# Peptides against a protein of PDB entry 2MBZ, part 61

Target 1, 143 residues: chain A of PDB entry 2MBZ
Amino acid sequence: GINLTPEEKFEVFGDFDPDQYEEEVRERWGNTDAYRQSKEKTASYTKEDWQRIQDEADELTRRFVALMDAGEPADSEGAMDAAEDHRQGIARNHYDCGYEMHTCLGEMYVSDERFTRNIDAAKPGLAAYMRDAILANAVRHTP

## One batch from the design tools (peptide; made by RFdiffusion4, then SolubleMPNN)

Design b2_p17_8_s3 (from b2_p17_8, 7 letters changed)
Fold by OpenDDE base, seed 3:
Order: sequence, then C-alpha cells, then structure tokens
Structure b2_p17_8_s3 (fold): chain B 143 residues (1-143), chain A 17 residues (1-17)
Amino acid sequence: as target 1 above (143 residues)
Amino acid sequence: MRRAAGALAWASAYLAP
C-alpha cells in the first residue's frame, strides 16, 4: 500500500483511502504492466510526492470545473488540453499512458459509479465531461 | 474529517483498463 503513516495519509488524501481498494486493484490489474510500473514508481514516493500528485489532480479538477462553468464543450481546445495534461500526469507519476489507455480510463470514470460519485463531488457531470474531453484529445492526437 | 480528495489521481493510477 501507500507507504505513509495514517496521519500523513489523512493529510494528503483526506477521507479517501486508496488502500481500501488495494485488494480489488490487485485482483483486477495485478498482472498488468501498468500495475507493475505504478508499484515500482510509487514505492519510493514520499509524503511530498503524494501531496504534489494530489495538488496536480486538484488543480486539474478546478480547471475542468471552470471550463464547464464557462460553458466550454468537452471537445474544446481548452478541455482537450486539460485532458492531455491529465494523461501526461499519469505518465509521469504512475505508468505509461497512451491515448487508448487514457480513453479506457475515461470510460471507467462514467461506468464505475464509485468513480463517478467521487469525481462528481466537485461538480455534477464532471466525470462525463472528463471522459468526453479525454476522448476528444485522443482523437486529435490519433487522426 | 477532511473531504475526499484526489479522486482523479487514484482513478487514473490504480484502475487501469
């Protein structure tokens, strides 16, 4: 699991505990390269590393919410750029994330109610908006 | 308790297709 103390985990993740999903994640993805890469990368992560990752995610969330509030479509340049930054963030922090992988993640955001609920806590419909932006970004990079 | 945070990070990190 995450190599942080309970207090550190609370400070970084709040009420969301990634370790609650450890068994399910291992069962579903334990034999994938993505899982291996993520475990290898994150094994050395400090609290500061995890905090940075969370800060990046929060910033991206705010960015998407702002786009939605402004009425920008999910296939706008701004939304696609945000999706690209999301993809690159995954690549830096966790595992190689191509556009196909990214679109699959986007689909999971709307097909798994747990993800949808957690994401939409920031704004209703955010998960769907992100999925659509991710797809649009993938399309423009794989014509 | 502090609100759940980083949903995007973990959605992306652990639940890959």
Scores: peptide ipSAE 0.151, ipTM 0.753, DockQ to the pose 0.486; fails the geometry check
Fold by OpenDDE base, seed 4:
Structure b2_p17_8_s3 (fold): chain B 143 residues (1-143), chain A 17 residues (1-17)
Amino acid sequence: as target 1 above (143 residues)
Amino acid sequence: MRRAAGALAWASAYLAP
């Protein structure tokens, strides 16, 4: 799992336990290139690295929520730019994330109720909004 | 206790079916 002490994990993740999903992810995706890349990248991550990842995720969440609150469509330039930043963040921190992969992730956000519930904790409908923004961003970058 | 954070980060880290 994540190579942090219990105290460090608490400081970074709080009440969220990412390790609760480790076995399922390994069973489902353990033989994929994305899984390999993620394990290789995160093997060297420090507490500060994990904290940065959490901070980036929180910032992106706030950004999408603000767009929703402002009534901006999910296919607005602002929402699509946020989706692009999300894609690039995945690429930096976890694995190569092209537009097709990103679209698949967006679909997972709305098709797996666990993801939906966790994401929508910030705002109801956020997962669907993100999925739509991800799709729109992919479309504008696909000839 | 510190509230849960980073749910989106882990949502992003895992692949779609």
Scores: peptide ipSAE 0.153, ipTM 0.750, DockQ to the pose 0.404
Fold by OpenDDE base, seed 1:
Structure b2_p17_8_s3 (fold): chain B 143 residues (1-143), chain A 17 residues (1-17)
Amino acid sequence: as target 1 above (143 residues)
Amino acid sequence: MRRAAGALAWASAYLAP
């Protein structure tokens, strides 16, 4: 699990406890390269590292919400750029994330109700907007 | 309750590869 005390976990993650999903994630993805890379990278993460990751995620969330509020379509350059930054953030912090992988993640955001609920807590329809932006970004980067 | 920070990060990175 995340190598933080319960107090530190609460400070960083609030009411969301990623460790609640650890067993399921291992069962579903434990034999994948992505899982192994993530475990290897995050094993050394400090509280400050996790806080940075959360801050980046919050910033990205705000960015997507702002795009939606502005009426920018999910296939706009702004939305696709946000999706690209999301992909790069995953690659930097967790595992190699190509465009195909990213597209699969986007589909999961709308097909798994748990993801949808967690994401849409920021704004209804955010998960779908992100999925569409992720797909559009993948398409524009596929020669 | 404290609002969860970085839900998107966890959705992307940990709930699935």
Scores: peptide ipSAE 0.150, ipTM 0.752, DockQ to the pose 0.457
Fold by OpenDDE base, seed 2:
Structure b2_p17_8_s3 (fold): chain B 143 residues (1-143), chain A 17 residues (1-17)
Amino acid sequence: as target 1 above (143 residues)
Amino acid sequence: MRRAAGALAWASAYLAP
């Protein structure tokens, strides 16, 4: 799990308990390169690192919400750029994330209700918007 | 209670690829 004290975890994650997924993640992905990479990278993370990751995620969420509120299409430059930043953030913080992997993640956001619900807590339809932006971004970067 | 944060981070990192 995350190498933080309960107090630190609360300070960083608040009411969200990431450890609730630990067993399922291990069962589903424990033999994948992504899982191994993530465990390796995060093993050295400090509280400040986790806080940064949370802040980045929140910022990206706000960015997508703002795009939606502005009526920007998911295949707009703004939305695709946000999707690209999302992909790069995953790559830096967790595991190698190519465009195919990213599109798979996007599909999961709309196919797994747990993710849909969690993402859409910020704005209804956000998961679908992100999926579409992720796909568009992948398309523009794939010859 | 502190609000949930970082949902996207966990969605992206820990229940997929």
Scores: peptide ipSAE 0.157, ipTM 0.755, DockQ to the pose 0.445

## One batch from the design tools (peptide; made by RFdiffusion4, then SolubleMPNN)

Design b2_p18_1_s1 (from b2_p18_1, 8 letters changed)
Fold by OpenDDE base, seed 4:
Structure b2_p18_1_s1 (fold): chain B 143 residues (1-143), chain A 18 residues (1-18)
Amino acid sequence: as target 1 above (143 residues)
Amino acid sequence: SANQRAAGALAFASMYLS
């Protein structure tokens, strides 16, 4: 799991403990390349690395919320660019994330109530908006 | 904050393979 002290985990993640899902993730995807890549990359992460990841996720959330508040469609250039940055962030920090994988993640955001509830805590409908933007971004990059 | 909860969910999503 994440090798931070309880205090460090609280400082970075607050009340959300990603390690509570470690067993489920291992059971479902423990034999995948993505899981291997993620474990390999994150094994060397410091508190500052995790904080950076959280900051990036936080910024992305704010960006999508701002797009929604501005009435920008999920298939707008701005929304698709935000989705692209999200994809690249996953690729940089965790595992290779192609457009198909990204689309699958987007679908999970609206299909798994745990993700939906947590994401929509920032703004109702955010998970669906992100899913739509992710899909649109994937489509524009698919031959 | 709401954003931190969302950020946590996004971090989880990055680890939660679909």
Scores: peptide ipSAE 0.082, ipTM 0.743, DockQ to the pose 0.602; fails the geometry check
Fold by OpenDDE base, seed 5:
Structure b2_p18_1_s1 (fold): chain B 143 residues (1-143), chain A 18 residues (1-18)
Amino acid sequence: as target 1 above (143 residues)
Amino acid sequence: SANQRAAGALAFASMYLS
């Protein structure tokens, strides 16, 4: 699990505790390369590392919200670029994330209510917007 | 911030709930 004190976890994640999903993750992903890569990378993460990841995610969320507020379609260059940055962020911080995997993650954002509720806490419809942008970005990179 | 909680869910969604 995440090797932070309860106080550090609260400072970084607030009321969200990712370790509450540890058993489900192990059952669903325990035998995959993605799981192995993530465990190897995050095992040495400090509080500052986790905070940086949260800051990156926060900035990305703000970008998508701004695009939605501006009326930019999910298949706009701006939205697709944000989706590409999202994919690359997953690759840097957790595990190899190709366009096929990214598309599957995007679909999960709208099909798993736990993800939808958490994502849409920033703005209603954000999960669907992200899914559409992820798909559009995958299409333009798979000619 | 309000976005941080949602962003945190995004960051860990790919790792924990996928």
Scores: peptide ipSAE 0.079, ipTM 0.743, DockQ to the pose 0.556; fails the geometry check
Fold by OpenDDE base, seed 1:
Structure b2_p18_1_s1 (fold): chain B 143 residues (1-143), chain A 18 residues (1-18)
Amino acid sequence: as target 1 above (143 residues)
Amino acid sequence: SANQRAAGALAFASMYLS
């Protein structure tokens, strides 16, 4: 799991502890390349690394919320650019994330109520908006 | 905060689920 003290984990992740899903993740995806890459990359992450990842996620959330508030469609340039940054962030920090993989993640955001509930805590419909933006971004990059 | 919860969900997906 994440090699931080309980105090550090709380400082970075708050009440949401991603390690609570470690067993489920290993059971479902333990034999995938994505899982292996993520474990290898994150094994050396410091508190500062995790904080940076959270900061990036916060910024992304703010961007999507702002787009929604402005009435921008999920297939707008702004929304697709935010989705692209999200994809690149996953690739940089965790595992190779192509457009097909990204669309699968987007679908998970709306099909797994645990993700939907947590994401929509920022703004109702955010998960669906992100999914749609992710799909649109994938389409425009797959001519 | 709402953003923190959302960030946690995003991080979780990025780290563990695909």
Scores: peptide ipSAE 0.078, ipTM 0.743, DockQ to the pose 0.648
Fold by OpenDDE base, seed 2:
Structure b2_p18_1_s1 (fold): chain B 143 residues (1-143), chain A 18 residues (1-18)
Amino acid sequence: as target 1 above (143 residues)
Amino acid sequence: SANQRAAGALAFASMYLS
């Protein structure tokens, strides 16, 4: 699991414990390259690393929310750029994330209610907006 | 908190692969 003390986990994630999904993740994806890559990368992560990841997520959320508030379509340059940064962030922090993988993640955001609830807590419809932006970004990068 | 929600989404996404 995440190499943090209970206190550090609380400081970074609050009352949310991502390791609560460890068994489900292992059951569903334990034999995938993405899982192996993520475990290898995160094994050395410090509290500061995890905090940085959280801050990056917050920043990305703010960007998408701002785009939605401004009425920018999900296939706008701004939205697609935010989606690209999201993809690259996953690649840097967790596992290789190509455009197909990214679109699958986007679809999961709207098909798995757990993701939808967490994401839409920032703004209703954010998960769908992200999914659409992710798809648009993938399309523009896959001739 | 907003950070917790974002952290949860990313942490879940990082582990809950698709």
Scores: peptide ipSAE 0.079, ipTM 0.739, DockQ to the pose 0.504; fails the geometry check

Design b2_p18_1_s2 (from b2_p18_1, 7 letters changed)
Fold by OpenDDE base, seed 4:
Structure b2_p18_1_s2 (fold): chain B 143 residues (1-143), chain A 18 residues (1-18)
Amino acid sequence: as target 1 above (143 residues)
Amino acid sequence: SARQRAAGALAFASAYLL
């Protein structure tokens, strides 16, 4: 799915291979608007685009870790703002991501062990912290 | 690296695994 050479993929993602999920994603979500939007947007992405996306994710990870290390609650303004930036990043790079969708993603981070382990590689409990921040951010933006 | 894997998970979990 990602139109990069093996070398470019290694440069951007290292040992992480996003294409390992391609078949599962297509099977589970291939008929959704989100999937269609993502395929349409990413079809034109260059190596530099993917690198930017990776850099943004890396920055977000560092930001959440810093909040956790500082003892900031997941429903703090700082954590909720980080969650909002995460939501907006998804919307910009992949598909329309409303607050309900974002909350569903947060739940997936803690319910799918593959995501939990990968996320928590940065810091134990990060997935749960992000889920809580995502939920708090959604709540503050909905009636 | 662990950082790359974590960042990738954030990006592509959000992007693909909905």
Scores: peptide ipSAE 0.082, ipTM 0.735, DockQ to the pose 0.629
Fold by OpenDDE base, seed 2:
Structure b2_p18_1_s2 (fold): chain B 143 residues (1-143), chain A 18 residues (1-18)
Amino acid sequence: as target 1 above (143 residues)
Amino acid sequence: SARQRAAGALAFASAYLL
């Protein structure tokens, strides 16, 4: 799993333990390229690396929330740009993430209640907004 | 904030869960 001490994990993730999903991930995606890439990349990650990833995620969340608060459509340039940054962040930190993969992730945000519930904790409807922005971004990059 | 932390953790989980 994540190569952090319990104390470091708490500092970065708080009460959330990402390793709780290790078995599920292995069962569902253990034979995929994405899984192999992620395991390979993250094997060397330090506490500072994980903290950076969390900070990036927090920043992205703030961007989407701000867009929603401003009433910007999910297919606005701003929302699509945020979606693109999300895709690139996944690609940089975890695994190659093309637009199709990204749209699948977006769909998971609204189809898996665990993700929907936790995403919408930041703002109701955020998961759906992100999914829509991800889809719009994918469409504009795959004419 | 607690919400930001939860959202960030979930965003990570999204990537972690592929």
Scores: peptide ipSAE 0.077, ipTM 0.730, DockQ to the pose 0.469
Fold by OpenDDE base, seed 3:
Structure b2_p18_1_s2 (fold): chain B 143 residues (1-143), chain A 18 residues (1-18)
Amino acid sequence: as target 1 above (143 residues)
Amino acid sequence: SARQRAAGALAFASAYLL
């Protein structure tokens, strides 16, 4: 779990409180390999580690927004590359994330209204754009 | 901020919410 002090958590995550979802996550996914891997990996993370993860997420968001603003299709190389970086970031920081898992996450972004609202706070339609880019990236890596 | 919420969603939604 996250072993930061409440103050450190606020400094890193600000208005987003991961603890708000802890019980739900445990109840719904506590028996999955992904959950166990994430808990194991993150148990030793420092404040700086979590900050890096947040910075990476911010950068990814900016990239997708820029692509959308430029009118780039979600299946463009730029969008698919951003999706790939997202997948790799999950794999490095949290749990093994293959293309199938990634597409499942992308679908969640548009099917769970809580995720949609949070993601689209950066730009309306971002969640759908990300989902489409994630799917396209998975397709190009699948024979 | 909006970005912070989006980043949080990306980081922890991906990490915990399957």
Scores: peptide ipSAE 0.078, ipTM 0.742, DockQ to the pose 0.626
Fold by OpenDDE base, seed 1:
Structure b2_p18_1_s2 (fold): chain B 143 residues (1-143), chain A 18 residues (1-18)
Amino acid sequence: as target 1 above (143 residues)
Amino acid sequence: SARQRAAGALAFASAYLL
């Protein structure tokens, strides 16, 4: 799991603990390349690394919320660009993330109520908006 | 916070809950 003390985890993630899903993830995806890459990359992450990742997620959330508030469609250039940045962030921090993988993640955001609830805590409908933006971004990059 | 949980989901759902 995340190699931080409980205090460090709280400072970075607050009451949200990603490690609560460690066993489920291992059981479902433990033999995949994505899982292996993620474990390899994150094994050496410091508190500062995790904080950076959290900050990037915060920025992405702000961008999507702003787009929604402005009434921009999920297939707008702005929304698709935010989705692209999300995909690239996954690739940098965790595992190779192609457009097909990204669309699968987007579908999970709306099909797994745990993700939907957590994401929509920032703004109702955010998970669906992200999913739609992810799909649109994948389409425009797969001519 | 709700925002923090959302950020966590955005950051780590993609990484850990595939």
Scores: peptide ipSAE 0.079, ipTM 0.737, DockQ to the pose 0.624; fails the geometry check

Design b2_p18_1_s3 (from b2_p18_1, 7 letters changed)
Fold by OpenDDE base, seed 1:
Structure b2_p18_1_s3 (fold): chain B 143 residues (1-143), chain A 18 residues (1-18)
Amino acid sequence: as target 1 above (143 residues)
Amino acid sequence: SANQRAAGALAFAGAYLS
């Protein structure tokens, strides 16, 4: 799991404990390249690394929420750019994330109620908006 | 899809970056 003390984990993740999903993730995806890459990369992450990742996630969330509040369609340039940054963030911090994989993640955000609840905590419908933006971004990059 | 099954490792990334 994440090699932080309980106190550090709380400081970074708050009430969300990513380690609660460790067994499920291993069982479902443990034999994939993505899983191996993620484990290899994150094994050396410090508290500061995890904090940076959370800060990036928070910024992206705010960005998507702002787009929604502004009435920008999920297939707008702004929304697709946010989706692209999301994809690149995953690639940088965890594992190679192509557009097909990204669309699969987007679908998971709306099909797995746990993800939906976590994401929509920021704004109702955010998960669906992100999914649509992710799909649109994938389409524009796969002509 | 096959990548959806890999979404588990993605689930972690999704949980943190979403």
Scores: peptide ipSAE 0.086, ipTM 0.755, DockQ to the pose 0.094; fails the geometry check
Fold by OpenDDE base, seed 5:
Structure b2_p18_1_s3 (fold): chain B 143 residues (1-143), chain A 18 residues (1-18)
Amino acid sequence: as target 1 above (143 residues)
Amino acid sequence: SANQRAAGALAFAGAYLS
């Protein structure tokens, strides 16, 4: 799991404990390459590493919200670039994330109520907007 | 992140793989 003290976990993640879902993830995806890569990378993460990951995610969220507020379509250059940065961030911090994997994650954002509810807390419709931007970015990078 | 919270470990492990 995440090797942080309860106090550190609270400072970084607030009232949420990511480890509460470890059993479900292990049972469903414990034998996948993505799971192995994520556990290997995050095993040595410090509090500061986790904080950087959260800061990057928050910045990207604000970026997508700003695009929505400006009326930019999800297949605009700005939205697709944000989606690309999102993909690269996942690859850097957790596991190899190609365009097909990224598309699957985007679909999860709108099909899994747990993700949808939490993402849309920043702005209603954000999960769908991100999914559409992810799809558009994948299409433009498909040979 | 917003998606990591509320379903954190699912995102970390690449849930809903292709």
Scores: peptide ipSAE 0.068, ipTM 0.746, DockQ to the pose 0.264
Fold by OpenDDE base, seed 4:
Structure b2_p18_1_s3 (fold): chain B 143 residues (1-143), chain A 18 residues (1-18)
Amino acid sequence: as target 1 above (143 residues)
Amino acid sequence: SANQRAAGALAFAGAYLS
């Protein structure tokens, strides 16, 4: 999976180990294009690459939390722009992520308790807020 | 965030749940 030493993994991911899901992902989605693309892209990732991905994710989290704290609707321009940046980040780092795929991911954030728990650790309801922003962003970009 | 950490592995699931 992630080609980092235990120490490097700790420095980047802390107590969270994304490799714990590798077997499940391979069993369920190992034959998908997204899986193939992700494996190809991440195969060459260094510690610095993974750290950059974490930093981008943290920044996005703070951005969404700030929007929620300000009372901005999930379909506001600010929230939709954050969702767009999220989509593009996935595309750069992992796999092609169109608006339909992104909407499916948003739904997963609220339907898979593992994602919901991890996301809402930053702020209760964040997963739902992100899902709504992702959906709104997809709608505004659908002809 | 934990979301992006997990996205590298589990993000594929969303395409089949929605």
Scores: peptide ipSAE 0.072, ipTM 0.748, DockQ to the pose 0.207
Fold by OpenDDE base, seed 3:
Structure b2_p18_1_s3 (fold): chain B 143 residues (1-143), chain A 18 residues (1-18)
Amino acid sequence: as target 1 above (143 residues)
Amino acid sequence: SANQRAAGALAFAGAYLS
């Protein structure tokens, strides 16, 4: 689990507690390489590490929202570049994330209401926009 | 942080669905 005190968790994640999904994640993906890599990497994460991850996610969210507000298509270079940075962030912080894996994650963002609700809190339709950008980025890198 | 909070917990769905 997340090695933070309740106060630290609140400071970093607010009212959302990622540990509430620990059992579900282990049950569904506990035997995968991605799970193993994530457990190994995050086991040593400090509050500062988790805060950095959240800050990176917030910056990326603002970037996507700005693209949407500007009317840029999800398959624009700007949106695809943001998707690429998202993929690289996952690879750096959690587990190896190829383009196929990233596409599956994007689909999860729109098919699992828990993800959709949390993502769209920043802007309605953001999850779908991210999914489309992720797909477009994957296509341009795997023609 | 909204996407990462959920993704950090359940991001393994990609491996499950692949």
Scores: peptide ipSAE 0.073, ipTM 0.749, DockQ to the pose 0.235

Design b2_p18_1_s4 (from b2_p18_1, 7 letters changed)
Fold by OpenDDE base, seed 2:
Structure b2_p18_1_s4 (fold): chain B 143 residues (1-143), chain A 18 residues (1-18)
Amino acid sequence: as target 1 above (143 residues)
Amino acid sequence: SANQRAAGALAFASAFLS
């Protein structure tokens, strides 16, 4: 779980508590390397670390939204670069994230309504756009 | 909020592993 006080959690995540999914995550992915890596990495995270992660996510979201607003295809260089940064961010902050893993995550963004609703709160269709960009980025890096 | 949404997305990414 997140090693923050309730107050710190509120400051970073607002009314959202990611630990609400701890049991489900453990049940579904508790035996994976990704889960173990994430637990190991995040165990040492400070409030400032989590805030940085959120800021990075916000920036990436704005970047994707801007691309969509500009009418840039999801397989454009800009969109694929954003997807690559997304992948690298996951790898840096949580767990090793290769292109196959990233593609699977992208698919989850559009197949799990919880993810879709959360992501699309920034802009309708964002989850699908991200999925497409993630796939395109994976393809260009794994010909 | 935007931060809350981002936090949720990351939480899902970190929590909901493929």
Scores: peptide ipSAE 0.089, ipTM 0.739, DockQ to the pose 0.502
Fold by OpenDDE base, seed 3:
Structure b2_p18_1_s4 (fold): chain B 143 residues (1-143), chain A 18 residues (1-18)
Amino acid sequence: as target 1 above (143 residues)
Amino acid sequence: SANQRAAGALAFASAFLS
């Protein structure tokens, strides 16, 4: 699992322990390239690395929330750019993330209540907004 | 926020759908 002390995990992830999903992830995707790449990349991650990843996610969340508050549609250039940055962040930190993969992740955000609940804690409807932006961004990059 | 951190951690942990 994540190589952090309980205190470090709390500082980075709060009351949520991502290791609680380790077995499920292994069972569902343990034989995929994405899983292999993620395990390889994150094996050496320090607390500072994980914190940076969370900070990037927080910044992106703020961008999406700001777009929603401004009334910008999820298929606006601003929303699609935010989705692109999200995709690139996944690619940089975890595994190669093409546009098709990204759209699948977006669908998961709205179909798995565990994701939806936690994402929408920042703003109701955020998960759906992200999914729509992810899809729009994929469409504009895949003829 | 803590909730967003949880969402991110879960998203990356389970983000292997294709």
Scores: peptide ipSAE 0.092, ipTM 0.736, DockQ to the pose 0.383
Fold by OpenDDE base, seed 4:
Structure b2_p18_1_s4 (fold): chain B 143 residues (1-143), chain A 18 residues (1-18)
Amino acid sequence: as target 1 above (143 residues)
Amino acid sequence: SANQRAAGALAFASAFLS
């Protein structure tokens, strides 16, 4: 699990505790390469590292929301670039994330109600918008 | 905040899933 004190976890994640899903994640993905890579990378993460990851996620959320508010299509260059940054962020912080992996994550955002609810707390339809942008970005990079 | 909840979900997906 994430090696932070309860106070640190609250400061970084607020009311969301990713460790509440630890058992489920291990059961479903514990034998995957992605899980192994993530555990290896995050083993040395400090509070500052986790805060940076959350800050990046916040920035990405605001970016997608702004695109939606502006009426930009999910397959616009701006939305696809945001999706690409999301993919690269996963690769830097957690595990190798190719375009197929990324599209699978995007699909999970809309197929798992827990993700949909949490993501859409920022803006209704955000999860679907992100999924569509992720897919569009993958398509443009896999001719 | 709503963004923090969304960020948490994104972090969870990015860190542990798929």
Scores: peptide ipSAE 0.091, ipTM 0.745, DockQ to the pose 0.685
Fold by OpenDDE base, seed 1:
Structure b2_p18_1_s4 (fold): chain B 143 residues (1-143), chain A 18 residues (1-18)
Amino acid sequence: as target 1 above (143 residues)
Amino acid sequence: SANQRAAGALAFASAFLS
């Protein structure tokens, strides 16, 4: 799992513990390239690395919320750019994330109620907005 | 916070799911 003490995990992730899903993730995705790449990359991550990842996620959340509050549609340039940054963040920190992979993740955000609840805690409808932005970004990059 | 929970979900998806 994540190589942090319980105290460090709480500092970084708060009440959300990704390791709670370790077994499920292994069962569902353990044979994928993405899983192997992520395990390899994150094995050496320090607390500071995980904190940076969380900070990036925080910033992205704020960015999407701001777009929604401003009334920008999910297929706006701003929303698609935020989705692109999200994709690139995954690629940088975890595993190769093409546009098809990214759209699959977006669909999971709205189809898995656990993700929907967690994401929408920031703003109702955020998960759906992100999914739509991810899809739009994928479409514009695959003409 | 709500934002922290959302960030955690994003991190979870990015780190572990495909």
Scores: peptide ipSAE 0.087, ipTM 0.743, DockQ to the pose 0.666

